# Peptides against a protein of PDB entry 3ESW, part 247

Target 1, 322 residues: chain A of PDB entry 3ESW
Amino acid sequence: NNIDFDSIAKMLLIKYKDFILSKFKKAAPVENIRFQNLVHTNQFAQGVLGQSQHLCTVYDNPSWHSIVLETLDLDLIYKNVDKEFAKDGHAEGENIYTDYLVKELLRYFKQDFFKWCNKPDCNHCGQNTSENMTPLGSQGPNGEESKFNCGTVEIYKCNRCGNITRFPRYNDPIKLLETRKGRCGEWCNLFTLILKSFGLDVRYVWNREDHVWCEYFSNFLNRWVHVDSCEQSFDQPYIYSINWNKKMSYCIAFGKDGVVDVSKRYILQNELPRDQIKEEDLKFLCQFITKRLRYSLNDDEIYQLACRDEQEQIELIRGKTQ

## One batch from the design tools (peptide; made by RFdiffusion4, then SolubleMPNN)

Design b2_p28_2_s4 (from b2_p28_2, 13 letters changed)
Fold by OpenDDE base, seed 4:
Structure b2_p28_2_s4 (fold): chain B 322 residues (1-322), chain A 28 residues (1-28)
Amino acid sequence: as target 1 above (322 residues)
Amino acid sequence: DWEKEEKEIKMLKEKIKEAQKKAEEQRK
């Protein structure tokens, strides 16, 4: 009696699917209690929750996507994408085109669109006057700045003309389309929105050690890809640990479909103590938030995302991000 | 217990892979 292993495999796959789906549907009361206790007792957990409430949803704004697409030089972008795509001998319609788009968006954003602002230029003296600027400290936003989700304004005095220049730290990415300058926070914020505006699946990665970047899901590579707008970096997760020799403890990715500890992708050496939360509690927290973010999804969407999550977890364990 | 569930998932995946491998071997 030839065992029909195909039928067995299909049956096991169905059982597996059902099992996976059952995990997402069962917010057990016990899990809710554990979650509530964790976020109320652990400051790091509270921080992750707070970030998830903003970062997981804020970029899913169709009105913002339209504004972005109207603001960018799409003709230039697509011209360059098409050029590089054709140069490498790819045919139209290949899934790899999106990777070329992201690479061009990185180039365009850094080279043509956005500016790094260590110090602002003097509002009176004009461009390239940042060298003359002395920091005086930070203050709260004024009435105008407050319209654009500004929490802090850095104040600078020009050593040449004596005038004060304000550098508002805007969190409104639409305002950043106008100002077109900032540090890693502003860069990552606006660039995350830009990527989302092209219909890409994007996560915002928060590093506890004062850096932020993106990940996008490459359909061609079938994985999450490191994207740093500040560095014009594509698929170089090692740049922080290896190139910068940066010490890091936590990297948490925030997306519409989940929150994931991606520390293993980026922390390759110089790991700082992970003492802010128990590893099991962090894993639980991320999974719990992820479940909540997926409550409105259908069973097929949940299953596909679960498969993606599993592949990512395998990747992170194996260190195969390179 | 999440650990129990993860272990069960892992076992199920291994069984699926094993069954798929055997199915491929039967097709050769």
Scores: peptide ipSAE 0.049, ipTM 0.706, DockQ to the pose 0.849
Fold by OpenDDE base, seed 1:
Structure b2_p28_2_s4 (fold): chain B 322 residues (1-322), chain A 28 residues (1-28)
Amino acid sequence: as target 1 above (322 residues)
Amino acid sequence: DWEKEEKEIKMLKEKIKEAQKKAEEQRK
């Protein structure tokens, strides 16, 4: 009896799909109990949950996407993308074009659109006066600043004229389209929204050691790609550990379809103690939140995302991001 | 539980690969 191996392969693929889908079924009561206990007893877990409740959903706002696209110089952006795409003459079509788009958005954002603000210029003395500014501390927002999701305002005194300048730390990315200045938090916040506004799959990466950046899912490269707007960096996950010699403990990626510990992508040396949560509990937490984010998806969407997750996990284990 | 699931996935993937390889060999 000639064994029909093609039929066997098809049956095994069906079983594999069913098995993968079974992992994303509604959480069992025991999993819910474990989750509740974890977030109530572990502060780091509570922090990750809190971040996920904001970062996983806040950028999925069609109204914001429209405002972004209306604010950016799209003619300049696409002109530059088309120019770079034409140089390479690639037959790879639309998928590689998106990589060029992200690279141009990095250039445009850093060079033409947004400004780094370590200290503000004096509101009275004008441009290039930040060297004369002395920090006085931080305070709560006033009535106007509070309209734009501002939790903290940095206060500076000008050594030249003696006037006070306020630097509100806005969390409203639409307000950042107006102010066009900030530090890593404001940069990453607005840039994440910009990438989302072009219909891209984007994650916000939080590093415990006071840095933040993005990941973009490249359909051309078929993987998550490091993107740092502050550094105008594309696919350089090593810059923190190697170039900066930064010590790090945790990097957590937050996207609409999942929460993932991406520490292995970025922490290549000088690893700090990972003592905030048990590794098993962190893995469980990220998986549980991811499962919840996917509850409304159909079986095909769940399967496709699960395949991406598996490829990412293989990549992270093998250390072959390059 | 997760380690067991990972092992099962790995085993299923290996079986799929093996079956696909044998199917290709039968088509030659």
Scores: peptide ipSAE 0.047, ipTM 0.707, DockQ to the pose 0.739
Fold by OpenDDE base, seed 2:
Structure b2_p28_2_s4 (fold): chain B 322 residues (1-322), chain A 28 residues (1-28)
Amino acid sequence: as target 1 above (322 residues)
Amino acid sequence: DWEKEEKEIKMLKEKIKEAQKKAEEQRK
């Protein structure tokens, strides 16, 4: 009997799909116990869980998406995207249009929309007075600042007029559409929302060594792409380790569909000790949170995401951006 | 056990790839 290898391949594919789907079923009691023990005994694990509870869901707000789209100069953005796409995009396929959109959003955000704020201008002396500002420290938000998810307010004194200027570190991205200034935290927070408002698959990447950025899933490149709004950077994951010579220990990506340790993408040299959690426990934690985020998804969505996850893991192991 | 699951996934993928390769060889 000639072995029908096509039938065998089909049967094995079904078994593979069923096996993958079985991994995303309700967690076993032992996994729940392990998870609870880990988050109660390890501060880093607790921090990752806390971040996931916010970052994985906060940007999936249709009302916020509408406000963003109403606030941005969409006519300018799409005009620029269309212009760049018309040069090269037709030859490379329609999916590349979204890459051009993200590149224009990076340009627009940095050049036209948002401002870096190392020190605030003096509220009394006006524009271009930040050089006169001396930091006095930080304090809690006042009653007005507290309305916009503000945890910390930096306090500055003007050397010229002696007045105090407050720089609230707002975590409400809608407030950031008004203030249009901040550091890496505010930049990444609002830019993540902007990308989500265009219906893109986006992750927020937290680096333990005080930096944050985005990843965008490019349908054209069929992978997660590094995106840093502060640097106007697209697909340059090496900039931190190589260009900045930054020392790093952990990079964790937070998205609606999962939490992923992406350290291997960004930590190319000068690796700091990874002593905050055992590697096996971190892997378990990210997988467990990812499993929970997918509980409401159908079998086809779960399978598609699992295939995407596997391709990413292969990429991270090989160190080759395909 | 995630290690066991990863091993099972790897084995299934290898078997799929092998079956697909043999199927392609039978079509030639």
Scores: peptide ipSAE 0.055, ipTM 0.733, DockQ to the pose 0.829; fails the geometry check
Fold by OpenDDE base, seed 5:
Structure b2_p28_2_s4 (fold): chain B 322 residues (1-322), chain A 28 residues (1-28)
Amino acid sequence: as target 1 above (322 residues)
Amino acid sequence: DWEKEEKEIKMLKEKIKEAQKKAEEQRK
């Protein structure tokens, strides 16, 4: 009796799918209790939850996507993408076009669109006067600044004219399309929205040690790709640990479909103590939030995302062994 | 228990891979 191994493989695949889907069913009461206890007792867990409630959903706004696309020079962007794609893209398949798009968006954003603001220019003296600015501290937003999700305003005094210049730290990415300046927070915030506006799968990566960047899911590379708008960096996850010699403890990625500890991708050396939460509790937290984010998805979507998650976990494990 | 689930997933994957390999060997 020739054992039909094809039929066995198909049956096992069905069982595997069913098993995976079972993980994304409604959380058991015990899991809910564990989650509630964790976020109430652990400040780091509460912070991750709070960030997820904002970062996982805020960028999925069709009206914002339209405003972004209307604001960007799409003709220039696509002209440059088409130019690069015409050189190499046809040989490597159509999916590489999106990688060229992300690379051009990085270039366009840094070179043509957005500016780094260590210190603002003096509102009175005009352009190129930031060298004359002395920080006086930070304060809360005024009535106008408060309209644009501003939590903090940095205050500067001009050494030349004595006038005060305000640098509001806006969290509204639509306001950032107007101001076109900021630090890593503003850069990453607006750039995340820009990538989302092109229909890309994007995650916002929060590093505990005061840096933020993006990840883009490349269909060509079939993996999550490091993207830092500040650095115009594509697929260089090593830049922080190796090039900057940065010490880091946690890197958490926030996307519409999940929250993932991506520390293993970026923390290659000089790891700081991971003492803010138990590793098991962090893993549970990320999985629990991810499960909640996927409640509205169909079985096929859940399965595809679970397969992607597993591939990423394998990648993250293998990367530590090289 | 997440560890138990991960172990079960791993076992299922290994069984799938083994079945697929045997199916490929039968086709040769």
Scores: peptide ipSAE 0.053, ipTM 0.723, DockQ to the pose 0.805; fails the geometry check

Design b2_p28_3_s3 (from b2_p28_3, 14 letters changed)
Fold by OpenDDE base, seed 3:
Structure b2_p28_3_s3 (fold): chain B 322 residues (1-322), chain A 28 residues (1-28)
Amino acid sequence: as target 1 above (322 residues)
Amino acid sequence: DWEKEEKEIEELKKKIEEAKEKAEKQKE
């Protein structure tokens, strides 16, 4: 009896697909109750939910993408990408071109486009006067600053001229295209939008210990790749734990297709206590939010994303970047 | 139990690949 192994493989693949799809079916009433109880009783869970409601969708704005592409020097960017791509002997149409694009965007953003602002320059004394600035504290936005989703304004006094300079912490990434300055929050916010404007799959990574960065999905590497615009860093998830010796407890990635605990990618040593939520509850929370974000997707999209998720989970468990 | 489901998935993937490899060897 010639065992039709092709038929068996097809049957097993169908069964596997159906099993995966079953996980993304409408949430049972018990799961909804568990979710509601969790976000109402656990402050960390409520924070993750609140961030997901913004970060998972805010960058999927076609009008913003157009404004970004009109603002960037695309001729310079693509010229540099093409130059480095050709130098390494790659042919046009290879998936690796996108990795070169992201690397050039990191270079362009840090070197040519955006500025780190520890302290603002004095509005009266002009450029390179930040050394003369004394912090006075923070306050709420004024009527003009409030138009650009500003939650906090840092106030500085110039030791030379005595004038007050305001440093509004804008959350509107379109305003950041104008101001072209900030700290890790402003850098990551605008850079996330920039990457999204090129049609890339991007996640915003929040670290509880006051840092933020991106991940981009490389089709060439077939995985999520660490991207830090502040550091001009590509695929260096170890920089925080090892190079900075940073202590960390949680790293959560927020994207249009899901919320994922990526702590295992970045917390390689000096792990702080993970005492804000039970591990099982955090896993449930991320899965539940992810399930909600994918609710409108078709079965093929759900299946492809679930396969990607599974590969990522395997990577995170093995501690091996494939 | 998620760990049990993960094991079942890995076992299914392994069986699929084993079945494909056997099917390819029958065509040679």
Scores: peptide ipSAE 0.013, ipTM 0.365, DockQ to the pose 0.612
Fold by OpenDDE base, seed 1:
Structure b2_p28_3_s3 (fold): chain B 322 residues (1-322), chain A 28 residues (1-28)
Amino acid sequence: as target 1 above (322 residues)
Amino acid sequence: DWEKEEKEIEELKKKIEEAKEKAEKQKE
């Protein structure tokens, strides 16, 4: 009796698919209880949940995507992408075009579009006057600033003219298209929206040690790629741990399709104590939120995303990010 | 529970690859 191993392989693949899909079924009552208890008893878990409620969905706004595309110099961007693609792209396939697009968006954003603002220029003295600015502290937004999701306004006094300059920390990314200045928070917020506006799969990465960046899913590389708009960095996850010698404890990625602990991608050395939550509870939390985000997806979408998740987990365990 | 499920997945994957390899060898 010739064992039909092809038939066996097909049956095993069906069982594997069914098994994967079974993990994304509606949460059992016990899982809901565990989740509720975790977010009520652990402050870090509550913080992750709160971030997920915003970061996983806020950038999926078609109206914002249109405003972004209308605001950017698309002619310049695509001219530069086409120029780089024409050198090498035809040999490597069409999927590499998106990698060139992300690299150009990094260049364009840092060099042509957005500005780093450690201290604002004096509104009275004009450009290149930030050196004369003394911080007086922070206050709440005024009535105009409050329209643009502003939680904090930094106040500066000019040492030259004595006038006060306000630096509102806007969280509205559409307002950032106008102001075109900020720190890592404003940079990452707007750049995440920009990438999303091109129809890309993007995650917002939150680092507990006061930094934020993006990840982009490259169809060419078939993996999540580190993207830092502040650094004009593409696929350099090591820059924080190695180049900056930064100490870190947690890096959590927030996307429309999931929440993932990506700490292993970025924390290569100088790891700080991971004492904010039990590792098992963090794993459970991320999986539970991911399961909720995927609840409306069909079986094929769930299966494809689960295959991506598995490849990412293998990558993170093997340390083969390079 | 999750670790058990991960092991079950790994075992299933291993069985799939073993079955594929045997299927290829039968076509030779």
Scores: peptide ipSAE 0.029, ipTM 0.547, DockQ to the pose 0.770
Fold by OpenDDE base, seed 5:
Structure b2_p28_3_s3 (fold): chain B 322 residues (1-322), chain A 28 residues (1-28)
Amino acid sequence: as target 1 above (322 residues)
Amino acid sequence: DWEKEEKEIEELKKKIEEAKEKAEKQKE
């Protein structure tokens, strides 16, 4: 009796798919209770949930995508992408075009579009006057600043003219298209929207130790790729732990399709204590939020995303062993 | 138990690959 192993493999694959899909069915009552207890009792869990409610959905705005595409110099961007693609990209296949696009967007954003703002210029003295600015502290937004999702305004006094300059920390990425300046928060916020506006799969990575960056899913590399707009960095997850010697405890990625602990990708040395939540509870939290985000997806979409998640987990495990 | 589910997935994957390898060997 020739055992049809092809038939067995197909049957096992169906069972595997069904099993995966079963994980994304309606949460069991016990999981809901665990989730509710966790977010009510653990501040870190509450913070992750709060961030997910914003970061996982805010960038999926078609009107914002249109405004971004109308604001950027698309002719320059695509000219540069096409130029780099024409050299070598045709040999690697069409999927590499998105890698060239992201690299050009990093260049364009840092070099041509956006500015780092450690201190603002004096509103009275004009350009290149930031050296004369003394911080006075922070305050809440005024009525105008409040229109643009501003939580904090940094206040500076000019040492030359004595005038006050306000530096609103805007969270509205459309306002950032106008202001074109900020720190890591503003950079990452607007750059995440920019990448999304090109139809890319993007995650916002929050680091507990006051840094933020992006990940994009490369179809060419078939993995999540580190992207830092501040650093014009592509696929350099080591820069924080190794180059900066940064001590870190948590890196959490927020995307439309899930929340993932990506600490293993970025925390290569100098790990700080992970004492904010139990590891099992963090894993549960991320999975539970991911399950909620995928609730409206069809079985094929759920399965494809689950396969992607599994490959990422394998990558994150293997990366610790090298 | 998520750990149990992960283990069940890994076991299913292993069985799938073992079945594929056996199917390839039968075609030779």
Scores: peptide ipSAE 0.031, ipTM 0.606, DockQ to the pose 0.805
Fold by OpenDDE base, seed 2:
Structure b2_p28_3_s3 (fold): chain B 322 residues (1-322), chain A 28 residues (1-28)
Amino acid sequence: as target 1 above (322 residues)
Amino acid sequence: DWEKEEKEIEELKKKIEEAKEKAEKQKE
């Protein structure tokens, strides 16, 4: 009997697909109990859940995408992308165009569009007066600031004129299109929305040690790519651990299709104690939230995402980004 | 076996650190 290896391979692939799909079926009652107990008893788990409820869905707003595309200099952006793509991109295939787009968006955002704000300029003295600003602390938003999802306002006094300048920490990315200034939080928030507005697969990466960045899924590289708008960095996950010698414990990626512990991509040295949650409980939490996010997807979408997840896990284990 | 893969990662991380320390010492 000639063993039809092709038929066996097809049958194994079907069984594998069914097995994968079975993992994304409705959570068992025991998993729901475990999840509820975890988020009620572990503050870190509650924080991850709270972030997922916002970060996994907030950027999937078509109205915001339109406002972003209307606000950016698309003619300049595409002119620069086309120019760089025309040099080398045709030899490497059409899928590399999106990598050039993300690289140009990084350039445009940092150089032409957005500003780092360590201290605000004095509202009375005008531009380049931040050196004269003394921090007085933080307070709650006023009635106007509260319209733009502002959690806190940093207060500064001008040493020259004595006037108070407010630096509201807006979480509304549409307000950030107007203000065009901030720190890592504002940079990453707006830049995540910008990338999403181009129809890209993007995740927001939260680091426990007070930094945030993006990941973009490159169809050309067939993997998640580190993207930091603050650093104008593309595919440099090592910059924090190596270049900054930063100590880190957790990096969690939040996307529409899942929550993933990406710590292994970024924490290459100087690892801080991972004492906020048990590793098994964190793995369970991320998987459980991911299952919930995928609940409305069809079987083919679930299967494709599961294949992507497996490839990412293999990458994170093998350290192949070096 | 996830434990085996974790050990392989730890060994890779260690090799990377050793390579970096050597690279820094070559710049001095």
Scores: peptide ipSAE 0.000, ipTM 0.249, DockQ to the pose 0.023

